# Designs tried in a protein design run: peptides against a protein of PDB entry 5A53. Part 17

Target 1, 230 residues: chain A of PDB entry 5A53
Amino acid sequence: LVENVKQALFIPGQSCNKNLHDIMVDLSALKKPDMKRFNRKNDIHPFEDMSPLEFFSEKNDCSLMVLMTSSKKRKNNMTFIRTFGYKIYDMIELMVADNFKLLSDFKKLTFTVGLKPMFTFQGAAFDTHPVYKQIKSLFLDFFRGESTDLQDVAGLQHVISMTIQGDFQDGEPLPNVLFRVYKLKSYKSDQGGKRLPRIELVEIGPRLDFKIGRIHTPSPDMVTEAHKKP

## One batch from the design tools (peptide)

Design b1_p13_2_s3 (made by RFdiffusion4, then SolubleMPNN; from b1_p13_2, 5 letters changed)
Fold by OpenDDE base, seed 3:
Structure b1_p13_2_s3 (fold): chain B 230 residues (1-230), chain A 13 residues (1-13)
Amino acid sequence: as target 1 above (230 residues)
Amino acid sequence: DDFLHSVIPKSKP
């Protein structure tokens, strides 16, 4: 069963500013061609009323959404939403720290649109802690793209690295997640008259440190329905 | 279509 590629909708909230817009543009570029963006600000408060997001999911046929908002308490906030049957499945707030870097801060490299990134996850909590398990699941789901059999080796262009920033104990604030994007660059090294292939990872951006905010988890019934094989 | 089948490795039975 070739699953249809999940489409993403990027929504500027009422409090969306220039920095958030720039972050939205750069992050959404990694989801092309399976991405839509609204050009107008929308007054949406997903933790108060989810119905506008369900409406947008259905109207745009998008099972992935990202709401861009900013306040004093939740600066540079990206709310990631997934829907199942156009109903809210889960939500997570990821606030971008002020030390972010845009694509313009890195050397421009040629990028083939639509290639599936590889992922690396650093931190045991990605496999054990429920919040980090949700983050891992979300990003794998968000950037999976089309699985074509031929693309796996020949089409490897990008690596997305996600790192939990340090160790933590139960009851402590959850560490940030460090989001990094690399391109695989092949070089012919001329060492001693033999051209050896050299592969390097080059950071291409964006560079984002995510602070974890509010979370909505799916109901047990929705989990059961979402795991039912058609 | 299984919403999560693509993200959750099928636990081998």
Scores: peptide ipSAE 0.009, ipTM 0.444, DockQ to the pose 0.112
Fold by OpenDDE base, seed 1:
Structure b1_p13_2_s3 (fold): chain B 230 residues (1-230), chain A 13 residues (1-13)
Amino acid sequence: as target 1 above (230 residues)
Amino acid sequence: DDFLHSVIPKSKP
């Protein structure tokens, strides 16, 4: 069974500003062609009422959503939502720090649309801590693309790196997650008459440091249903 | 469609 590629819907909230719009455009470009964007602002508060998001999930046939909002308490907030059967599965607020870089801040490199990125995760907590496990799961799910059995290494174009910013102890504030995007650039190295392919990673953007906000976790019943093999 | 099977690499049999 070729699992259908999950579609993403990007939603500007009522408080969406120019910076969030630009971030939305750049992040959504990595999800092409499997993305939709709303051009109009929508007054949605997902932690107060989830019903509008469930409606949009069903109406647009999108199991992934990103809501763009900004306030004094939650500046540059990207709420990532997943649905199962058009019902909210999980949500997480990821606030973009002011030091962000857009695609325009990097050297423009041509890339093929629709190629699946490879992920790298730095930090043991991505496998052990519930919040970081959810973040890892979310981003893998968000960018998985078509399940081609052949990870055609020849088709590998992008690497997305996610790093936990430093060590933390129990009860401490959760460190930021550093989101970085690289393109694999192949160079023919003329070393010693054998053209060995040299691969370099070139940062292409966007560069985002995510501060973790509020989280909604799925019910045990929804977890069980989501794990059922068809 | 298994939601989590879309995230977890199918262990190659």
Scores: peptide ipSAE 0.016, ipTM 0.492, DockQ to the pose 0.111; fails the geometry check
Fold by OpenDDE base, seed 4:
Structure b1_p13_2_s3 (fold): chain B 230 residues (1-230), chain A 13 residues (1-13)
Amino acid sequence: as target 1 above (230 residues)
Amino acid sequence: DDFLHSVIPKSKP
């Protein structure tokens, strides 16, 4: 069963600024062709009223949404939303730190649009802590692409790396998540008459450090329904 | 993670 690729909708909020717009453009480029962007600002406050997002999910047939907002308390905020049956499943605020790098800050490399990235996750909390488990699930879901049979190793071009920035204890603020994108480069190394393929990872951007904000988690009933295989 | 499979909008025929 070829599962349909999840479509993403990028929404500029009323407080969207130039930096967030540029970040939106670059991050959404990684989701092509399965991405839509709104050109107009929308006055949406997901943690106050979720109804506008449910409406947009249904109207655009998008189960993934990203709302771009910025305030003094939540600067460069990307709210990631998932829907199930066009109802809000979960939400998470990920605020981009000021040290971000755009695609234009890296050497331009050609890549094939629509290829599924490989993921790497660094930090035990991605498997144990509820918030980081949600982040892992979200990004895997967001960039999964078409279910290709494992055999097309020849199609692997990109690696997305996600790292938890340091250790933390219970009751401490959650460390940032470092988002990095790499392209695989194959080189022919001639060592001692044997040509061994050498693979290198080259960063291509964007480079984003995410500070974790507010979270909405699904009800137990919605979790049960979302895990039912049709 | 079974959720990744179920939240895919069914292709409307």
Scores: peptide ipSAE 0.012, ipTM 0.485, DockQ to the pose 0.200; fails the geometry check
Fold by OpenDDE base, seed 2:
Structure b1_p13_2_s3 (fold): chain B 230 residues (1-230), chain A 13 residues (1-13)
Amino acid sequence: as target 1 above (230 residues)
Amino acid sequence: DDFLHSVIPKSKP
């Protein structure tokens, strides 16, 4: 069953600034062609009223949404929203730290649009801690793309690396998630007349350090419903 | 956890 690719909608909030807009553009470029962007700011407060997001989900047939807002308390905030049946499934605020790098900060490499990235997750908490499990689930879901049966290594172009920044104990602030994007570059090295394929990972951006904010988790009933095979 | 279990199935419209 080729699961239909989830479409993403990027929404600039009322407080969306230039930097956050640039981040939005660059991150959304990784989701092409399965991405829509609003050009106009929308006054949406998802933790106060989710109904506008549900409306946008349905109207745009997007089960993934990213709301771009910025305030003193929540600077460069990307609220990632997933819907199921056009109802809010989960939400997470991921605030981009000021040390971000845009695609323009890296060597421009051509990439094929629509290729599924490979993911790497660094940190045990991605498998054990509820918040990091949600982040892992979200990003896997967000960038899953078309399930090509051919995991043809030839089709592997991108690696998305997500790293939990350091260890933490219970009750401590959750460490940032380091988001990195690499392109696999294959080149032939001439060593002793044998052309050995050499593969290098080249960072292509964007480079984002995500500070974790507010979270909305689905009800057990919604989890059960979402996992029901049709 | 199997990768498949971490991804929400697409709701059929």
Scores: peptide ipSAE 0.018, ipTM 0.494, DockQ to the pose 0.500

Design b1_p13_2_s4 (made by RFdiffusion4, then SolubleMPNN; from b1_p13_2, 5 letters changed)
Fold by OpenDDE base, seed 3:
Structure b1_p13_2_s4 (fold): chain B 230 residues (1-230), chain A 13 residues (1-13)
Amino acid sequence: as target 1 above (230 residues)
Amino acid sequence: DDELHALVPKSKP
């Protein structure tokens, strides 16, 4: 069964500003061709009423959504939403810190559209803590693309690195997640007449530090249904 | 890139 590639919809909220628009453009470029964007601002408050997002999921055939909003309390907020059967599965607020870098801040490198990124996760909490497990699951699901057996190694162009910023104890505020994107660049090293292939990681952007906000977790019934392989 | 302009239908009261 070829799992249908999950489509993503990027939605500017009513409070979307130029910085969030630029972040949206750059992050959505990593999801091409499996991405749609709205140009118009939509007045959506997903933690008050989820019904507009379920409507958009169904009408656009998108099981992934990102809502772009900004306020004094939740500056540069990206709400990531997943649906199952066009119903809300889970949501998480990830606020982009002011130190962000856009693709224009890095050396322009060409890459093939639609290639699956390799992920690296740094921090034990990605495997143990429920919030970081959800973040890991979300990003793997968001960027997984088509599983093509033979192309995985030969088509490896991008590495997405996600790092938990420091250690924390129970009851402490959750550390930020550092999001970094690298391109694999092959060099022919001319050392002593033997051309050894050297691989280097080159940061290509965007560079995003995510502060964790509000979370909606799936119901136990939806978890059971979503894990039923057809 | 065909940007879909979906307006949320105003929920009828």
Scores: peptide ipSAE 0.036, ipTM 0.575, DockQ to the pose 0.028; fails the geometry check
Fold by OpenDDE base, seed 4:
Order: sequence, then structure tokens, then C-alpha cells
Structure b1_p13_2_s4 (fold): chain B 230 residues (1-230), chain A 13 residues (1-13)
Amino acid sequence: as target 1 above (230 residues)
Amino acid sequence: DDELHALVPKSKP
């Protein structure tokens, strides 16, 4: 079954600033061509009223949304939203730490639009803890192109790495998620007359450390409906 | 860059 590629909509909130705009531009570039961006600020508060996001999902035919907001309590906040049937499925606030790096901070490398990234996840909690399971699911869903059974190894250009920053116990604040993007470079090493293929990972950006904020989880009924393959 | 203008949903009064 070839699943249709999910379209993403990037929305500047009323409190969107230059740094968030730059982050939005760079992160959305990884989702091209399956991405739309709004230029105007929108007064949206998704944890108070979700109806504006459901409206945008339907009107733009986007099942993925990212709302860009910033406040003293929630600085550089990227709210990631998924919809099912144009209704809110889940939401998560991911606040970008001040140590972020843009694409301009790295050596410009040629990028082919539309190639699927490979994902790597570091930290056992990505498979066991509900919040990190949601983050893993979200990012896989966000950057997953057409479901082809054959990962064409010849088309592998990029690796997205997501790492949980340290261990944590029950009742402790959830560690940040470190988001990194790498390009694969193939080198022919001549060692002793045998050409060994060498693959190197080169960071290309953006570099984002995400602090976890508020979460909206789907109802059990919505989970059941969303997992029904048509 | 396909910049869509936000159709702001009319805030329900």
C-alpha cells in the first residue's frame, strides 16, 4: 500500500520572532516539496482552542502542522500537531534551546529535494516511555515520504538523528531531545590496493535541542480509527 | 516558495 505523502503546514503564531522564523525556514526545507508556510502571524492557542488548527488542516489539506510561538515561559516553542480526518489527533510542544544552529552555520552541501531521510533514535525511552514514543512516531510520520517497501539504498542522502539527553527517573523532568541532520558522503579509501568503501556522516543542520512542553494525546477511539488501514 | 496567505478562521464571536 503506497500511503500518500503527508503534507506539512508551518504557521507563525502571534509571538513568532526572527529566530523562530529562521528555524521554521530551515526545518521546513527538509520537508520540501511536501510543505506549505504561512507568511502572516496567526493568533492561535492550541491548548485553549484547537478549532483554528482543524480549520487550517482541512483548508490546506495538511495532516501535519507546526505552530511557531515564543513567550517567557515557553521560549522558541514549536507545537507539532497531527490530524486524522482533519481532527486533532495529537499535539506536542518542543521548545528550541538557545544553542541552536541554522543551515547557514554549516558548510553548504548539495541537497536533492524529495529523498527520504534515514532515522536513528538513541535512548531506550523512545521504545518504552509514552512521551518519547509519541516524539518518535511524530518525526517518523513527519519526514516519511511515500511508503515504498524497498528503501532504495541508492537514494539515501540524509540521516536524522534523535537522542535523549541523558537518563531520567520517574518524577524527574524529561530530558531534552537532540535533533541532528547528517549527509552521507561516500569515499573510496585506497588501503593497500583494496578499495574499501567508506561512508562518513557530515552534519548539515539545522541543530536543535528540544525541551519537551505540553502534550495532547489522542482518545483511545481515535487511536483505533487512525490505525485502521483503509 | 509557495507562501500561502493564512485564511484566518473568523473567530466565533
Scores: peptide ipSAE 0.036, ipTM 0.585, DockQ to the pose 0.028
Fold by OpenDDE base, seed 5:
Structure b1_p13_2_s4 (fold): chain B 230 residues (1-230), chain A 13 residues (1-13)
Amino acid sequence: as target 1 above (230 residues)
Amino acid sequence: DDELHALVPKSKP
């Protein structure tokens, strides 16, 4: 069963600013061709009323949504939403720190659209802590693309790295998640007549440090339904 | 760039 590639909808909120727009453009470029963007601002408050997002999910046939908002309390906020059967499954606020870099800040490297990125997760909490488990699950779902069984090493062009910024104890604020995108460059190094394939990682952007905000977790029933393979 | 216009949910009355 080729699971249909999950489509993403990027939604400017009413408070969407230029920086968020630029971030939206760059992040959504990694999801091409399986991405839609709204050009109009929408007044959506997902933690107050989820119904507009469920409507957008259904009408646009998108099970992934990203709402772009900014306030004094939640600056450069990307709310990531997943739906199941066009109902809200989970939500997480990821606020982009001011030290972000756009694709324009890096050497323009051509990339093939539609290639599945490889993910790397750094930090034990991605496998143990419920919030970081949700983040891991979300980003894997978001960028999973077509499940070609052949991880054709030849098709591996991009690596997305997600790192928890430091250790934390119970009761401490959750560390940021460092989002980095790399392109694999194969160099044929002629070292002494042996062509050793050298693979280098080159950062291509965007570079985003995510501060974790509010979270909506799925009900146990929705978890069970979402894991039922058809 | 197929910018879809926002389909505003009709607020259920």
Scores: peptide ipSAE 0.036, ipTM 0.596, DockQ to the pose 0.030
Fold by OpenDDE base, seed 2:
Formats: C-alpha cells, sequence, structure tokens
Structure b1_p13_2_s4 (fold): chain B 230 residues (1-230), chain A 13 residues (1-13)
C-alpha cells in the first residue's frame, strides 16, 4: 500500500510575526511539493475550537497543518496538527527558541524538491516517553513523502536530526527538541590515486530548537481507525 | 496559489 503523501497546510495565525513567517517559509520549503501556505492571517485557537482546522483540512485536502502564533506565554509557537478523515487526530505546540537560524544563515545548497529526508533521533525518550514518541511520529509522518522502496542511498540528499536537549526526570520540564537539517555532500578525495568517496554532512537549515507546549492526543478509537489499512 | 481562505462559518452560538 503506497500511502498517499500527506499534504501540509501552513497557516499564519493572527499573532503571526515576521520571525514566524520566515520560519514558516523555510520549514515549508522542506515539505515541497506537498505543501500549501496561506498568506493571510487566520484567527484560529485550536485548543479552544478545532472546527476551523477541520474545515481547512477538508477544504485543502491537507491531513497535516501547522499554525503559526506568537504570544508572551507562547512565543514563536508552531502548532502541528494532524487530521484523520478531516477530523483532528492530534496536536502539539512546538515553540521555536530565539536562537533559530534560517536557510539564509547557511550556505545555499541546491536540493531536489520531493526527496525524502532520512531521520535520526537522538534520545531514548523518543521511543519511551509519550510526548517524544508523538513528536517522532509527527515528524516522520510530516516528512515521510512518497513510499519509494528505493532506499537508493544515492537519492538521499537530506538528513533531519532531532535531538532531545539533555536528560530529564519525571516531573521536570521536558527538554527542547533540537531540529537540524543536513545535506549529504559527496566529495571525491584524490588520496594517492584512489578516489575515496567522502561523505560530509553540511547543515543547511533551518535550525530550530523546539520547546514543547500543549498537546492533544488522539482517542484510542481514532488510533485504531487511523491504523486500519483500507 | 489559490489560498482557499474559506470563510470559516462562524458557528452560530
Amino acid sequence: as target 1 above (230 residues)
Amino acid sequence: DDELHALVPKSKP
């Protein structure tokens, strides 16, 4: 079953600022061609009323949404939303720390649009802790792209690295998730007449440190329905 | 890029 590539909709909220707009542009560029982006601000409060998002999901045929909002309490907030059957499946607030870097802060490298990134996850909590499991699931789902069985390593241009920033104990604030994007660059090194392929990871951006905010988890019934193979 | 800014029908109270 080739799962259809999930389409993403990027939505600026009423409180969307220039920084969030720039972050939205850069992050959405990684989701091309499977991305729509609104230019107009929308007054959406997903934790108060989800109906506008369900409406946008249906009207745009997007099962992934990202709402860009900013407040004193939730600065540079990216609310990631997934829908199933155009109904809210899950939501998570990921607030971008002020130390972010845009694509313009890195050496511009040409990338082929539509190539699947490889993911790397650093931190045991990505497999054990419910919140980090959701984040892992979300980002894998967000960037999975077309199921090409061609693990053609030759086609692998991008690595997305997600790292939990440090250790934490129960009851402590959840550490940030460090989002990094690298391009694989192959170099032919002429060492002693043998061309050794050297692969280097070059950071291409954006660089985002995500502070975890509010979460909406799917009901067990929705999990069951979402996992039903048609 | 047809931004389907669909007017969210205000849920009538």
Scores: peptide ipSAE 0.035, ipTM 0.579, DockQ to the pose 0.027

## One batch from the design tools (peptide)

Design b1_p14_1 (made by RFdiffusion4)
Fold by OpenDDE base, seed 2:
Structure b1_p14_1 (fold): chain B 230 residues (1-230), chain A 14 residues (1-14)
Amino acid sequence: as target 1 above (230 residues)
Amino acid sequence: PNLYYYGDAHDARV
């Protein structure tokens, strides 16, 4: 079953600022060609009323959405939304820390649009803790791209690394998730007549440290329906 | 809430 590539819609909220706009542009570039962006601000409060997002999901045929909002309490907030059957499946607020880096902060490298990233997850909690499991699931789902059977190693252009920033115990604030993007560079080394391909990882951006905010989890019924392969 | 549809040029960086 070739699952159709999930389309993403990036929505500037009413409180979207220049920094969030820049972050939106850079992050959404990783989702090309399967991405739409609104230019106009939309007054959406997803944790108060989800109906506008369901409407946008249906009208734009996007099962992934990212709402860009900023407030004193939730600065640089990216609300990631998934829908199933154009109904809200889950949501998570990921607030970008002020230490973010844009693509312009890195050496511009050629990037082929549409190549599937390889993901790396650092931190046991990505497999055990429900919030980090949701984050892992979300990002894998968000950037899965075309399921080509041929993971042509030749097609591996970039790696997305997600790291939980430190250890935590129960009752402690959840550590940030460090989002990093690397490009694979192959160097032909002519050292000693054996051309050993040297592969280097070069950070290309964006660099985002995500602070975890509010979460909406799917209903058990929606989980069951979403896992029903047609 | 003012709902804006996709009619916006999604490639706009500005």
Scores: peptide ipSAE 0.027, ipTM 0.662, DockQ to the pose 0.029
Fold by OpenDDE base, seed 5:
Structure b1_p14_1 (fold): chain B 230 residues (1-230), chain A 14 residues (1-14)
Amino acid sequence: as target 1 above (230 residues)
Amino acid sequence: PNLYYYGDAHDARV
């Protein structure tokens, strides 16, 4: 069974600002063509009432949602939501730090829409810590794209790098996740008549440092149902 | 709650 590509819906919340809008545009560009955006602000508070998001999931046939909100307490907040059967599966708040860079801050490079990114995860906690495991799962799920069995190395154009910013101990605040996007650039070096392929990584943006906020985890029953192969 | 629907302006930074 080829799993259908998950569609993403980007929702500006009532408190969405220009910076969040710009971030939304740039991040959603990586999800094209499997992305929808609302133009109007919606008054949604997902940690108080999830029903509006479940409604949007069903009405737009989107199992991925991103709510864009900003407050003094939760500045530049991207709430990532996954649904299963149009019911909330999990949610996580990822607040974008002020040092963000947009695509316009980088050298414009040609990009083919719809190619699947390769992911790299730096930090042992991505495999061991529940929150970082959820983040890893979320981003892999979000950008999975078409399930081509052959990641044709020939089709690899970009890498998404996710790094946990430093080590932490139990009880300490969770370090930020550094989100970086690179394009693979192939150079033909004509050194000595043998063309050695040189591959370089060029950052293309956006550059986002995510501060972790509130989390909603799925019930054990929903986990079991979501992992049932149809 | 005021629920709004999809806008197709994918490339517009409006």
Scores: peptide ipSAE 0.027, ipTM 0.661, DockQ to the pose 0.028; fails the geometry check
Fold by OpenDDE base, seed 1:
Structure b1_p14_1 (fold): chain B 230 residues (1-230), chain A 14 residues (1-14)
Amino acid sequence: as target 1 above (230 residues)
Amino acid sequence: PNLYYYGDAHDARV
């Protein structure tokens, strides 16, 4: 079963600003060619009415959406939405902290469009805590790309690292998720006649620290239907 | 509100 690559739609909300736009451009570049971006602002409030997002999912054939909004309470907010059958499956607000770095803040490196990233997750809660499990699932789903059986190591260009910022106890505010993007750089190390390929990770951006906001979880019935392989 | 459901893949930072 060749799973069709999930398409992403990036939507500026009414309160989208320059910083959010720049973040949107940089993050969406990692999803090329399987990405669309709206240039016009849309007045969408997904936790009040989800119907506009379902409409956009269907009309653009996109099962992944990102809504860019900003307010005093929810500054630099990226709402990540997944749909199933063009109906809302889940949503999560991830607010970008002010310490973000754009691609322009790093050394410009050439990259091939369409190569799949490898993911690394740091923090036990990614496997145990329901919110972090959803985040892990979301990002894996968002950047999975075409299911090529050939995990050709030769095709590995990018590593996306997601780290939970510190330990937490039950009832405490959830720590931020640190999003980092690295490029694999191969060096020919000529050490003592043995050409051992040295691989280094070079940060390429964007650098985003995500504060977790509101969440919409799927119904048990939708989970069951979404896991049914056709 | 008018919903704009056509997206252009534009790399321009506006």
Scores: peptide ipSAE 0.028, ipTM 0.656, DockQ to the pose 0.028
Fold by OpenDDE base, seed 3:
Structure b1_p14_1 (fold): chain B 230 residues (1-230), chain A 14 residues (1-14)
Amino acid sequence: as target 1 above (230 residues)
Amino acid sequence: PNLYYYGDAHDARV
């Protein structure tokens, strides 16, 4: 069963500002061609009423959504939403720190649209802690792209790196997640008359440090139903 | 709440 590539919908909230819009444009560019963006602001509060997001999921046939909002308490907030059967499965607030870099801040490199990125995760909590497990699952699901059987190494152009910023103990605030995007660049190095292929990682952006906010977890029944569908 | 779900151009860099 070729699972259809999950489509993403990017929604500017009422409090969306220029910086958050620019972040939305750059992050959504990594999801092309499987992405839709709204231009108009929508007054949506997903932790108060989820019904508008379920409506958008169904009407746009998008199982992934990102709501862009900003307030004094939740600055540069990207709420990531997943749906199952057009019902809310899970949600997580990821607030972008002020030190972000846009694609324009890096050397322009040509991107091939539709190539599946490789992921790297740094931090044991990505495999053990429920919140970081959800983040890992979300980003893998978000950028999975077309399942080509040929993960031909020749088709690998992008690496997405996600790092937990430091150690933490139970009851402490959860460290930020550092999001970085790299392009694989092959160089022919002439070292001593032997051309050895050298591969380098070049950061291409965006550069985002995510502060973790509110979380909605699926009901046990929804988890069971989501795992039953092949 | 006015929900706008149709007619938005995908590539409009506003």
Scores: peptide ipSAE 0.030, ipTM 0.658, DockQ to the pose 0.027; fails the geometry check

